Peptides against a protein of PDB entry 5Z08. Designs and how they scored, part 320

Target 1, 168 residues: chain A of PDB entry 5Z08
Amino acid sequence: RQKDEWAKKTSSLMKQLDWFIGEHLGAMLAAEELGGPVVGELMEIDPDDLSAGFNAHGKLKKATSQPDLDRRQRRIDDIWGPQDEQGQAHKRKRGADEALAASAEMRDLIEQLMNKLVEAGGDNSATYVEIPRESAAARFLVRSKVAMFHPNDARRLRLVDFGRDLDD
Target 2, 222 residues: chain B of PDB entry 5Z08
Amino acid sequence: GLPRLIDAIEEASKIPAKRRQTPIKPTIEKLTTHLYTHGASPDSLLRLADLLTLRNHLDQASLAAITRNLYPSSTVSDEVVLRFIGALGHGQLKPTLALQALFLRWLVMVYHLLENPGVLGQVYGVLFDLLDTAAIRPQLCHLLALVTRRKHVRPFRIQAILTLSRQTGGDPNLTGLLRVFKNYYPEIIVGDATKGRASAFKHPDPQWRQHLDEIQQRRSEA

## One batch from the design tools (peptide; made by RFdiffusion4, then SolubleMPNN)

Design b2_p29_3_s1 (from b2_p29_3, 13 letters changed)
Fold by OpenDDE base, seed 5:
Structure b2_p29_3_s1 (fold): chain B 168 residues (1-168), chain C 222 residues (1-222), chain A 29 residues (1-29)
Amino acid sequence: as target 1 above (168 residues)
Amino acid sequence: as target 2 above (222 residues)
Amino acid sequence: DAIDDLLPEFRLMVEQIAEARAKLEKLEK
């Protein structure tokens, strides 16, 4: 009985998380990766806005983009710069793909962090996930105080122990 | 006058030191003395910027001496600024990294005299991309700290500094720059690995500042 | 700011999931 209740609760909460990531957080994470606003600054990012790309100012590109001298921003602009109508459709698709990719990355990272915490059995040294890069997802988890970096290795991330001794 | 001294140095700069008929050092000393006493006009600054940034046969000690005495008597034009910015980074035709560090230090010290401070904001990306160059990083971070506005604080740049800070073991200049960024994005977590002393970006040379102020005051009275 | 509302809410959600998973695992042993 208790097992079934916890299983149902877990399933329900996971569905809520998946919904939140997919419907809201994924687009914001993608925008951050593309040089847009940090997650939480802009709550509503339309996929169409992602397709338009962000200027060097983290705002939606208006047609008169001053030439950005930033090499990284130039690459983003080359990818997301004003294109003809056919280019806009490709950009919309690309924006949607980036949001999906960001959602998947966040979901996977959370899953890894939770799994490592359980596997470690209380050994804090074993709770760290190796991350290939500092992603918008990783940064968001740290900002939300869900995760923390290893003090000596920024490639290692762990879930914050929320202080509930599992023994109660 | 200063223009004639610059003419002589420009001509000498075209010739290898071993082939010069006369030593250039006395002329450099006259130039630096003149600059220390009177400063450089906008026109003279442009000519000197070319001498400092373009590949020529002047020795590094002479170039450094000119840079250390490069007091503007008035304003600093966008063109002069762009000459120094264009000289930054790696390349066979670029000045040494040691000289580039002096240029960045100079830009910090004359920032308040720029005709258009916004010019540095326009080339912000160029400056930011050089943060991985350790030899110029201290002065570069200081300049960026002055130049940074909300429009420059972007997620990818925040990430880049955080990554570089970790890779460098928490360079205090990078931590200082992150604190500047945090003013625009308070949610930036400067991780514990940056527990290092953040640079306060104090004026690099108070004596140089005082002397510059004296030169600038003479202009206002004329 | 929108972030001040979002971050605590997200944290709480993840915390609840982690707790639920941990309890479930204890019951499976």
Scores: peptide ipSAE 0.402, ipTM 0.416, DockQ to the pose 0.163; fails the geometry check
Fold by OpenDDE base, seed 1:
Structure b2_p29_3_s1 (fold): chain B 168 residues (1-168), chain C 222 residues (1-222), chain A 29 residues (1-29)
Amino acid sequence: as target 1 above (168 residues)
Amino acid sequence: as target 2 above (222 residues)
Amino acid sequence: DAIDDLLPEFRLMVEQIAEARAKLEKLEK
């Protein structure tokens, strides 16, 4: 009886997560990956200031050549800008495909993180998932305080221990 | 009860140790034992926050002992948080930097019990401006790592951390905080700023956490 | 900001899932 209740609860929560990722988060993650704003917050920082990046000295890199900024902005504008009807349909489709890909990546990453936490049986060293890149998905999980990077290796991500000592 | 113990300590705190009729240590021990067993209510937390943050005649060992046993039995109010934040920094009327470090550690450990976590975000600038204070920097970076939101990640603060990281020879806590900033601004280069290891900002005291959870569970059953 | 609201909600959801999975695993052993 109790097992069935927890199974149902898990299933329900997973459906809610899948819905949230698919309907809301995926598009925002895709936008971030494409060089758009970080998920959910319009950068109050002038995109021009951020595009310059911060050098090792924390100074805004002067945007060297204008052309690469134009390409990113064009890509964002190409995805989100009102272009002609046929171009819009292709862009919408591409945007939808990128959102689906981002959703799948996030879902897979969460699943791996949860599985590693369970498999580790309390061994914190075994809880890390290796990520191929620092993705928008990975950064979002860290911002949400759901995950944390290994202190010495940005390719290793683990789920935060929410303090439920699974009493072994 | 706890209120009576606090009353006795409040009265004793007004009197220099050499002029006290009775030793305060036994009362402090009773208080810390009570706190360890039952935790502190919101009202008691406020009173204890005043005892810990306001200048009085209590010895540092007693203040530290109270802080180490300051288990909330319920939530932590904004008022309590602000008392501890107001006690930070340099000044003759402020607690010692060692005690301030304990306060920051406490805030980290009870962060999930704050009635309004946003209160720390409102005082973010005050906290950030204290990063140059080496004695409290580890705990301060940890707290900032919890509190930081996108609105706090500004170019001038990024530059301030980078500058301070160079000046400190790559303090791992500053590198850790900069990594938190990078989550909001991926273009931030962390590796070039410091060859140092980033802090993982692990829970400061797992045993304290476990005991807090036990105290909190008793409240849910009552 | 909308994100400041979204992040805690997302965290809570993931935390609840992790809890539910952990409890389920304990019951399966």
Scores: peptide ipSAE 0.425, ipTM 0.670, DockQ to the pose 0.258; fails the geometry check
Fold by OpenDDE base, seed 3:
Structure b2_p29_3_s1 (fold): chain B 168 residues (1-168), chain C 222 residues (1-222), chain A 29 residues (1-29)
Amino acid sequence: as target 1 above (168 residues)
Amino acid sequence: as target 2 above (222 residues)
Amino acid sequence: DAIDDLLPEFRLMVEQIAEARAKLEKLEK
């Protein structure tokens, strides 16, 4: 009985998440990747926390803007560039394709993060997912306080443990 | 053709308006009409960038008219970009701040046509250091929002934006840029002074964008 | 503003899913 209830709850919540990503978030993520507005509100954070978070030794490794980000940014700019009726249709199609791609990327990333959290069995070191690039999806998850980057490796992302990290 | 119009304007730009034998305005109108209809090739863009950024005897209205019609027919080279970046800031030899704002707006609108978008990332510091210049700040923040990558988001720049935001009473463009930074560092605290509406950095001119796309499409069909 | 409510709502949704999955897994073991 309880298992079936949790399975139904999980399925229902996943459907809601998929709907939210597909209908709302995907287009906004695509727009962000395109150099459009950032998804989400600026949360008020205390200036004193900036001094504490930038503590000592983390050599911010040169995030090499990989050439693939520049290509996607160009594709995104191509999507948002004005095109003739046929070009607008192609841009709308390209825009729709980029929104779909962003939705798929977000969904896949969330799935990987959740799976790694479960697989780690409480080992925080094993909860990290390797991300190929800093995507709008990854940034959104971090902005939402859903995920955190590894302090020394921006290519490693983990799901926030909402049970533990809220008390710290 | 466009090269001959540029030649005539280049020669006229060397002579003070009062000493010109013929009015330049008709030639400027022909140039802007041509640019609006056909756009500018990479070579023509470079020549026009020099006319716009170098000190000459062209009037501000003519320079603004050329800038407003500076539609690339293809790509924008690093050299063209660097000419406009070099023209930014305060100085007797630099263009007016009003014209600089038009250049920054232009760079935003043609960002997707850059041969190497990374060139702007290389001059990120130069752009960032100009944020205190109120007259160009809106367009500068928009350009920085497009250019910013994780490597550019540094503690000293975060602090600089926060300080400048307080000093400006929460300029929405600075808040918008700080939001872009927060994408890379969610721990960035947007203090009470940044409670203002963040700029969404919408396209500055949808009509200009539409016309640019029409020009770009004609080239792909030729 | 719809965006202001988006981040907390999204966070809550993901948190609930993560909790539900964790509970489901504990019940499957």
Scores: peptide ipSAE 0.406, ipTM 0.411, DockQ to the pose 0.191; fails the geometry check
Fold by OpenDDE base, seed 2:
Structure b2_p29_3_s1 (fold): chain B 168 residues (1-168), chain C 222 residues (1-222), chain A 29 residues (1-29)
Amino acid sequence: as target 1 above (168 residues)
Amino acid sequence: as target 2 above (222 residues)
Amino acid sequence: DAIDDLLPEFRLMVEQIAEARAKLEKLEK
């Protein structure tokens, strides 16, 4: 009975997570990856100013050269801006594809983090997942206090220990 | 009980050590033993926060011993948090910097028990402006790493951390805090100016955490 | 701000899933 209850609870919570990622979070993560606002807040700082990066003094670099439009960091306005009907359809499709990709990345990352926590058996050194890049998904997990980067390696991410000993 | 022990210490705190009729040390030991075994209720926490933060005649060793055993049995109120925040910084009426570091460490360890975690966000500026104080910087950066939200990550604060990091030769705690800021603004360059390692902000005392969990579990069973 | 509400909710959801998985694994051993 107790095993069945926890299995049902896990399944229900996973469905809620999948819904949340697919319906809400995926589009926002895709927008962040494309150089838009960080998930959930309009950046009060002009994204154009931020795209220039910060100098060693913490000042925004004046956008001298056209930031090499890292093909993935297109402005939200360039993706969602009014284009011709055919251009709008292609932009909508591209936006949808990026949202799906971001949703899949977030879901996979969460699954890996949870699996590593279980596999580690209490060894904190074994709980790290290797991430190929610092993604919007990884940053969101850290902002939400769900995950933490390794202190010496930004390519290693682990789930936060929520203080529940696995033994209770 | 705990209230009677606090009463005795409050009365003794009003009198200089040389003028006390009885040594206070045995009463402090009874208090710390009680706190270790049962924790402190919200009302007791407030009274103890006043004893720790207000100028009185208690010795530094006694104040440190109380702080190290300040296990909440329940939640931590905004009022208790604000007593400790108000005690931070430089001034003749403020606690020693060593004691302030213990208060910040305590706030980190009990952060998950705050009735309103947002209260620390409201005083973010006060905390941030103390980063130049080297003696409390490690614990202060750790607390700020927990408290920081997007609304706090502003260009002037990014610049302030970068400037202070250069002035300190790349303090790992400042680099760690800047990495937290980078989660909200990915374009922040971390490490180019500071070849220093970033702090991981690990829990400062795993044994203290375990003991706190045991005290909190007893409450849920009662 | 919408994000300040979203982050705690998301955290709670992930925490509950992690707890449920850990308990399920303990019961399967």
Scores: peptide ipSAE 0.418, ipTM 0.659, DockQ to the pose 0.256

Design b2_p29_3_s2 (from b2_p29_3, 14 letters changed)
Fold by OpenDDE base, seed 5:
Structure b2_p29_3_s2 (fold): chain B 168 residues (1-168), chain C 222 residues (1-222), chain A 29 residues (1-29)
Amino acid sequence: as target 1 above (168 residues)
Amino acid sequence: as target 2 above (222 residues)
Amino acid sequence: SAIDDLLPEFRLMIEQIAEALAKLKKLEE
């Protein structure tokens, strides 16, 4: 009985999380990945604003081109391609696809982090997830004080143990 | 004297500029000239802090001019400090971010005159939580660099600065603050990913410092 | 700002999920 109640509660909370990620975070995370405003600095990024490009205040500081940035940069250049009607439809679709991809990345990352926390049985050293890259999703989790990078390895991320950190 | 000038400005601050019978600018100029020449006593500092931090009808140029000439003739009380700290952040009742940056700069420049420097350590969390506000971040990092002690360097704050540093593309001021943190926790990797040049947090206005020293010396001779 | 409201809510949600999962695991043991 209690197990079923907690399972149901978990499922309900996960649905709420999925909704929150899909409806609110996905577009903002995609914007940040595309060199837009950091998630939290600009709350209402209309997906249509993502398609319109970041204005002068969202100055893409040219982060030095690591080669994997080239694929997303090409996607940005393709989004900024000629303003033909076909180009706008392609831009909207691309913006939606990037928002979906960002949502999926966030969801997967949270799931991995939670699974590691549960599996570690209280061993903080075992709670780290290896992340392939520093993503907008990873940064957001850290900004929200939900996750922490390993002090010595920015490729390792863990959930904050809310139970232990409150008692110290 | 200074109290009478403050009285006149306080009364004028209650009235919208368009409804004032007399222009306030000449009185502001007299005030700033007096402050530049003699500095402000603790009592005058408190009154001026209220004028600067509370919502009133004074124009931003006048408020900035007062702040730039806010030389303490003696010490700075905890109450004065708390007025300026309480004025930080976002909100319709808060001073402009430009004025807040001037307040933080002022606190940096008068830090050595605080009656109790520990008061800033007590409000460390309030200051730290404002690091995301880009307009005040340079001065805020400088103030935090002065205020930070071992007790303030917590894992969540280390992580917050690291994250914010990455998000800002390696803001030199954040990198400078991380170096201060590293003095307490050497294991903090100020990673190469913050390719940003760290700020050395030099005194923001050497001329202002020199003039402050001259005002403070006159007190010691009296 | 609306994000200032979202971040606490998001954090609370993650905390609640983590708590629920931890309790679930404890009940399975």
Scores: peptide ipSAE 0.281, ipTM 0.382, DockQ to the pose 0.271; fails the geometry check
Fold by OpenDDE base, seed 4:
Structure b2_p29_3_s2 (fold): chain B 168 residues (1-168), chain C 222 residues (1-222), chain A 29 residues (1-29)
Amino acid sequence: as target 1 above (168 residues)
Amino acid sequence: as target 2 above (222 residues)
Amino acid sequence: SAIDDLLPEFRLMIEQIAEALAKLKKLEE
């Protein structure tokens, strides 16, 4: 009985998480991956400023600076470049696809982190997930204080144990 | 005396510049000259802190001039410190970020005169949460470098600085703060997070320090 | 900002999920 209640609660919370990721986080994470504003930073970036693209430091490129030949910048230009009608539909689709990809990455990462936390049985050393790259998803989890990187290895991420960190 | 000058400025601060019967600049100049010569007593510091931190009709140049000449003749109370800390961050009622940077610089320069340095440790979280504000970050990191104790070096703050350091492309002030954290937790790797040079957090104004020392010396002889 | 309001909510959601999973594991043992 209790197991079923917790299972139902977990399922319900996961659905809420999936909704939250899909409806709110995915697009923002995709924007960050594309060199946009960092998710959760109060950058009052005007949506119109998003169209101008971002430099390697996440700052709005002034219109006069030559497009840096970096593949990422080309992708931004492809997504946010001049609005020809056909280009807008492709850009919207590509933006939607990137948002979906970012949502999936976030969801997968959270699941891995949770699984490792559960499997570790209280051993903090066993709670780390190896991440192939520092993604917007990983950074967001860290900024939200949900996860932390290993102090010596930025490729290892773990969930914050909210229960233990309060008692120490 | 200084109290009368403050009175005049307080009254003028309530009135928009265009509606003032008399220009305030000469009174500000008298105030700053007095502060430069004699410093400010604890009571005067509190009144000046209110003028600097509360929204009023004083121009930014006047506020900056007062802040640059805000030499304590004695100690700096917790109340004065808290006024400046309360003025930090974003908000329509808060001072400009440029003025906030001057306040933080001032706190760094007078840190050794605080009646209770621990007061800054109590508001450590407030200060730390402002590290994302680029305009005040240099002075904020310097102040945090002075204030940081082992109790403040929490895993989430370590991670926050590391993350912010990566996001900023290795801000030397953040690297400097991480170096301070590393003194308490040697396992913190600073180099991998930031290709940048760490700030040494040198005294912001050696001339100001020297002049402060002269003012403080006069107090010890009286 | 809307994001600042979302972060606490997101954190709480993750905490609740982690708690629920931990409880499930304890009940399976």
Scores: peptide ipSAE 0.284, ipTM 0.384, DockQ to the pose 0.264
Fold by OpenDDE base, seed 1:
Structure b2_p29_3_s2 (fold): chain B 168 residues (1-168), chain C 222 residues (1-222), chain A 29 residues (1-29)
Amino acid sequence: as target 1 above (168 residues)
Amino acid sequence: as target 2 above (222 residues)
Amino acid sequence: SAIDDLLPEFRLMIEQIAEALAKLKKLEE
């Protein structure tokens, strides 16, 4: 009975997490990876805004025609093709794909971190996940005080043990 | 005496500057001169802390002048400390960030006169959570460097400073605070996260310290 | 800031999941 209750609770919480990642966090993470604002500076990023791209200051580009687009912007514009309807559709699709990719990366990272925490049985040395890169996802988890980097190795990330770290 | 000067300023602080019958500046000058010469008793410090931290009609220049001359003649009570701590952060009812920086600087300079230095350790979390506020960060890091004990050096705080240090491009004050943390956790790597030199947290005003010592010596001889 | 509200909620969610998983593991052992 208790096991079933905790299983249901876990399932419910995971669904809420998946929703939060997919509906809110993924687009923000994708924006950060694309050189946009750090997650949390802009809380509501429409996938359509991702398609518009970001200026050198991490601000959403308004569709203004001004010519002195930074080389990075030209490359983005070159990658995203002509401003025709087809080009805009391609941009929107790419923005959505980046948000989905970021969501998947975050979900996978959280799952790995949780699995390591559970497997370690309280051994903090065994709770570290090796990350291939410092992603927007990893940085967000650290900013949220959910995860921490290994003090000697920024490629190693672990969940904060809320139960033990609060009692010490 | 000092109490009468405080009374006059308290009454004037209730009235907008444009509605005052008499200019307050001469009374502020008398107060600051008295504070410079004699310092403030614990009771006077509490009253002055209220004038400095509570929203009133005193101008910023007057508040800054009082703060710069806020020499304790004896000890600083927990109540006085808590008034200044309560005034920190963002909010419409809080003092300006510039004035908050002066309060933090004052707390650093009078730290050795606190009746209970442990009071700052009790509010460590409140202070630590303000590190993202750039305007007060230098003085806040200095105060935290004095206050930090092993019990405050937690994994989440270590990570928070490391993260903030990276985000700020290696603020030397944050690097200085990390060095203090490293005294308790030697495994903390300061170098990779912070290309910057650490602050040495030198005394903010050696002349102010010397003058404070002179005021404090007069009490010990009395 | 809006993030200041979101981050605590997110943290709480992760904490609750971690707690639930830990409880499940203890009940399976």
Scores: peptide ipSAE 0.282, ipTM 0.392, DockQ to the pose 0.267
Fold by OpenDDE base, seed 3:
Structure b2_p29_3_s2 (fold): chain B 168 residues (1-168), chain C 222 residues (1-222), chain A 29 residues (1-29)
Amino acid sequence: as target 1 above (168 residues)
Amino acid sequence: as target 2 above (222 residues)
Amino acid sequence: SAIDDLLPEFRLMIEQIAEALAKLKKLEE
């Protein structure tokens, strides 16, 4: 009975989290990853605004067709393609794809962090997740005081143990 | 007041310069004048950190002008610090390296006003891993020199600085940081490879410091 | 600010999930 209640509670909370990530956080994370606002400042980032992309100067990038741009830069440049009707549709689709990708990255990161916390059994050294990059998702979790970087390794992120930090 | 100026700039930042009905420059000048005269409250400072770190349609000259006049009238929150730290590094989505260098310089200049200086210690690894970025290295080394504690001085970081120092031909800022490390571990050989003069990490702008002190004094009298 | 409301709510949500998962694990042991 208690197990079923906690399972239902977990499922309900996970659905709420998934909704929050998908409906609100994903677009904001994508905007930050595309060089837009930091998550939480602009609650209403239209995916269409993401489609414009951002340059290294925080300005809307002009489509630079440079071939050696990394895959993400290429995605940004393709979002910045000529404003033809087809270009706008591709931009919107890419904005949506980036929001979806950011949502998936955040969800996966939270899941890994939670799994490590549960598996560690109170060993703080075992709670770290290795992150491939400093993402908007990782930065948001740190800003929200939900996660912290390893003091010696920025590639390691852990969930804050809220039960212990309140007593210190 | 300052909030209304920030509102106007936030709204303008959403619109490409070519599509703005009114030039933003006069509003930026009013903002920078206000900041120079009164400083930024914690709330205003957060909003300005957002404008500076987030991609928007503001020009680099305007962003630099705001950063140069970003005098806190009070303390600097962890949230503000984390906005600037989150803006560091490589990526098409991050501010320019020139602007990042200004942010790091700002963090150095306001370090004594941080509500929790320990927040920088928590992100020490993030800062340290950016030392390979030449454009921000001078200010980054200075910030790390302020932030470094015994817990941060690890063998792998010592070796990383030594390796990077060799690769850079003995960057004076890296040598300066290594001297800070040597305060905790005297056995660190700042060896022959660092024939270069170590940076003393002096305050980057004494005039800015003096003006900040004047703004901070007005708060204590109010 | 929207973030000032969002961040505490998000944090609370994560805390509640972590607590629920920890309770589930204890009940499975």
Scores: peptide ipSAE 0.293, ipTM 0.371, DockQ to the pose 0.220

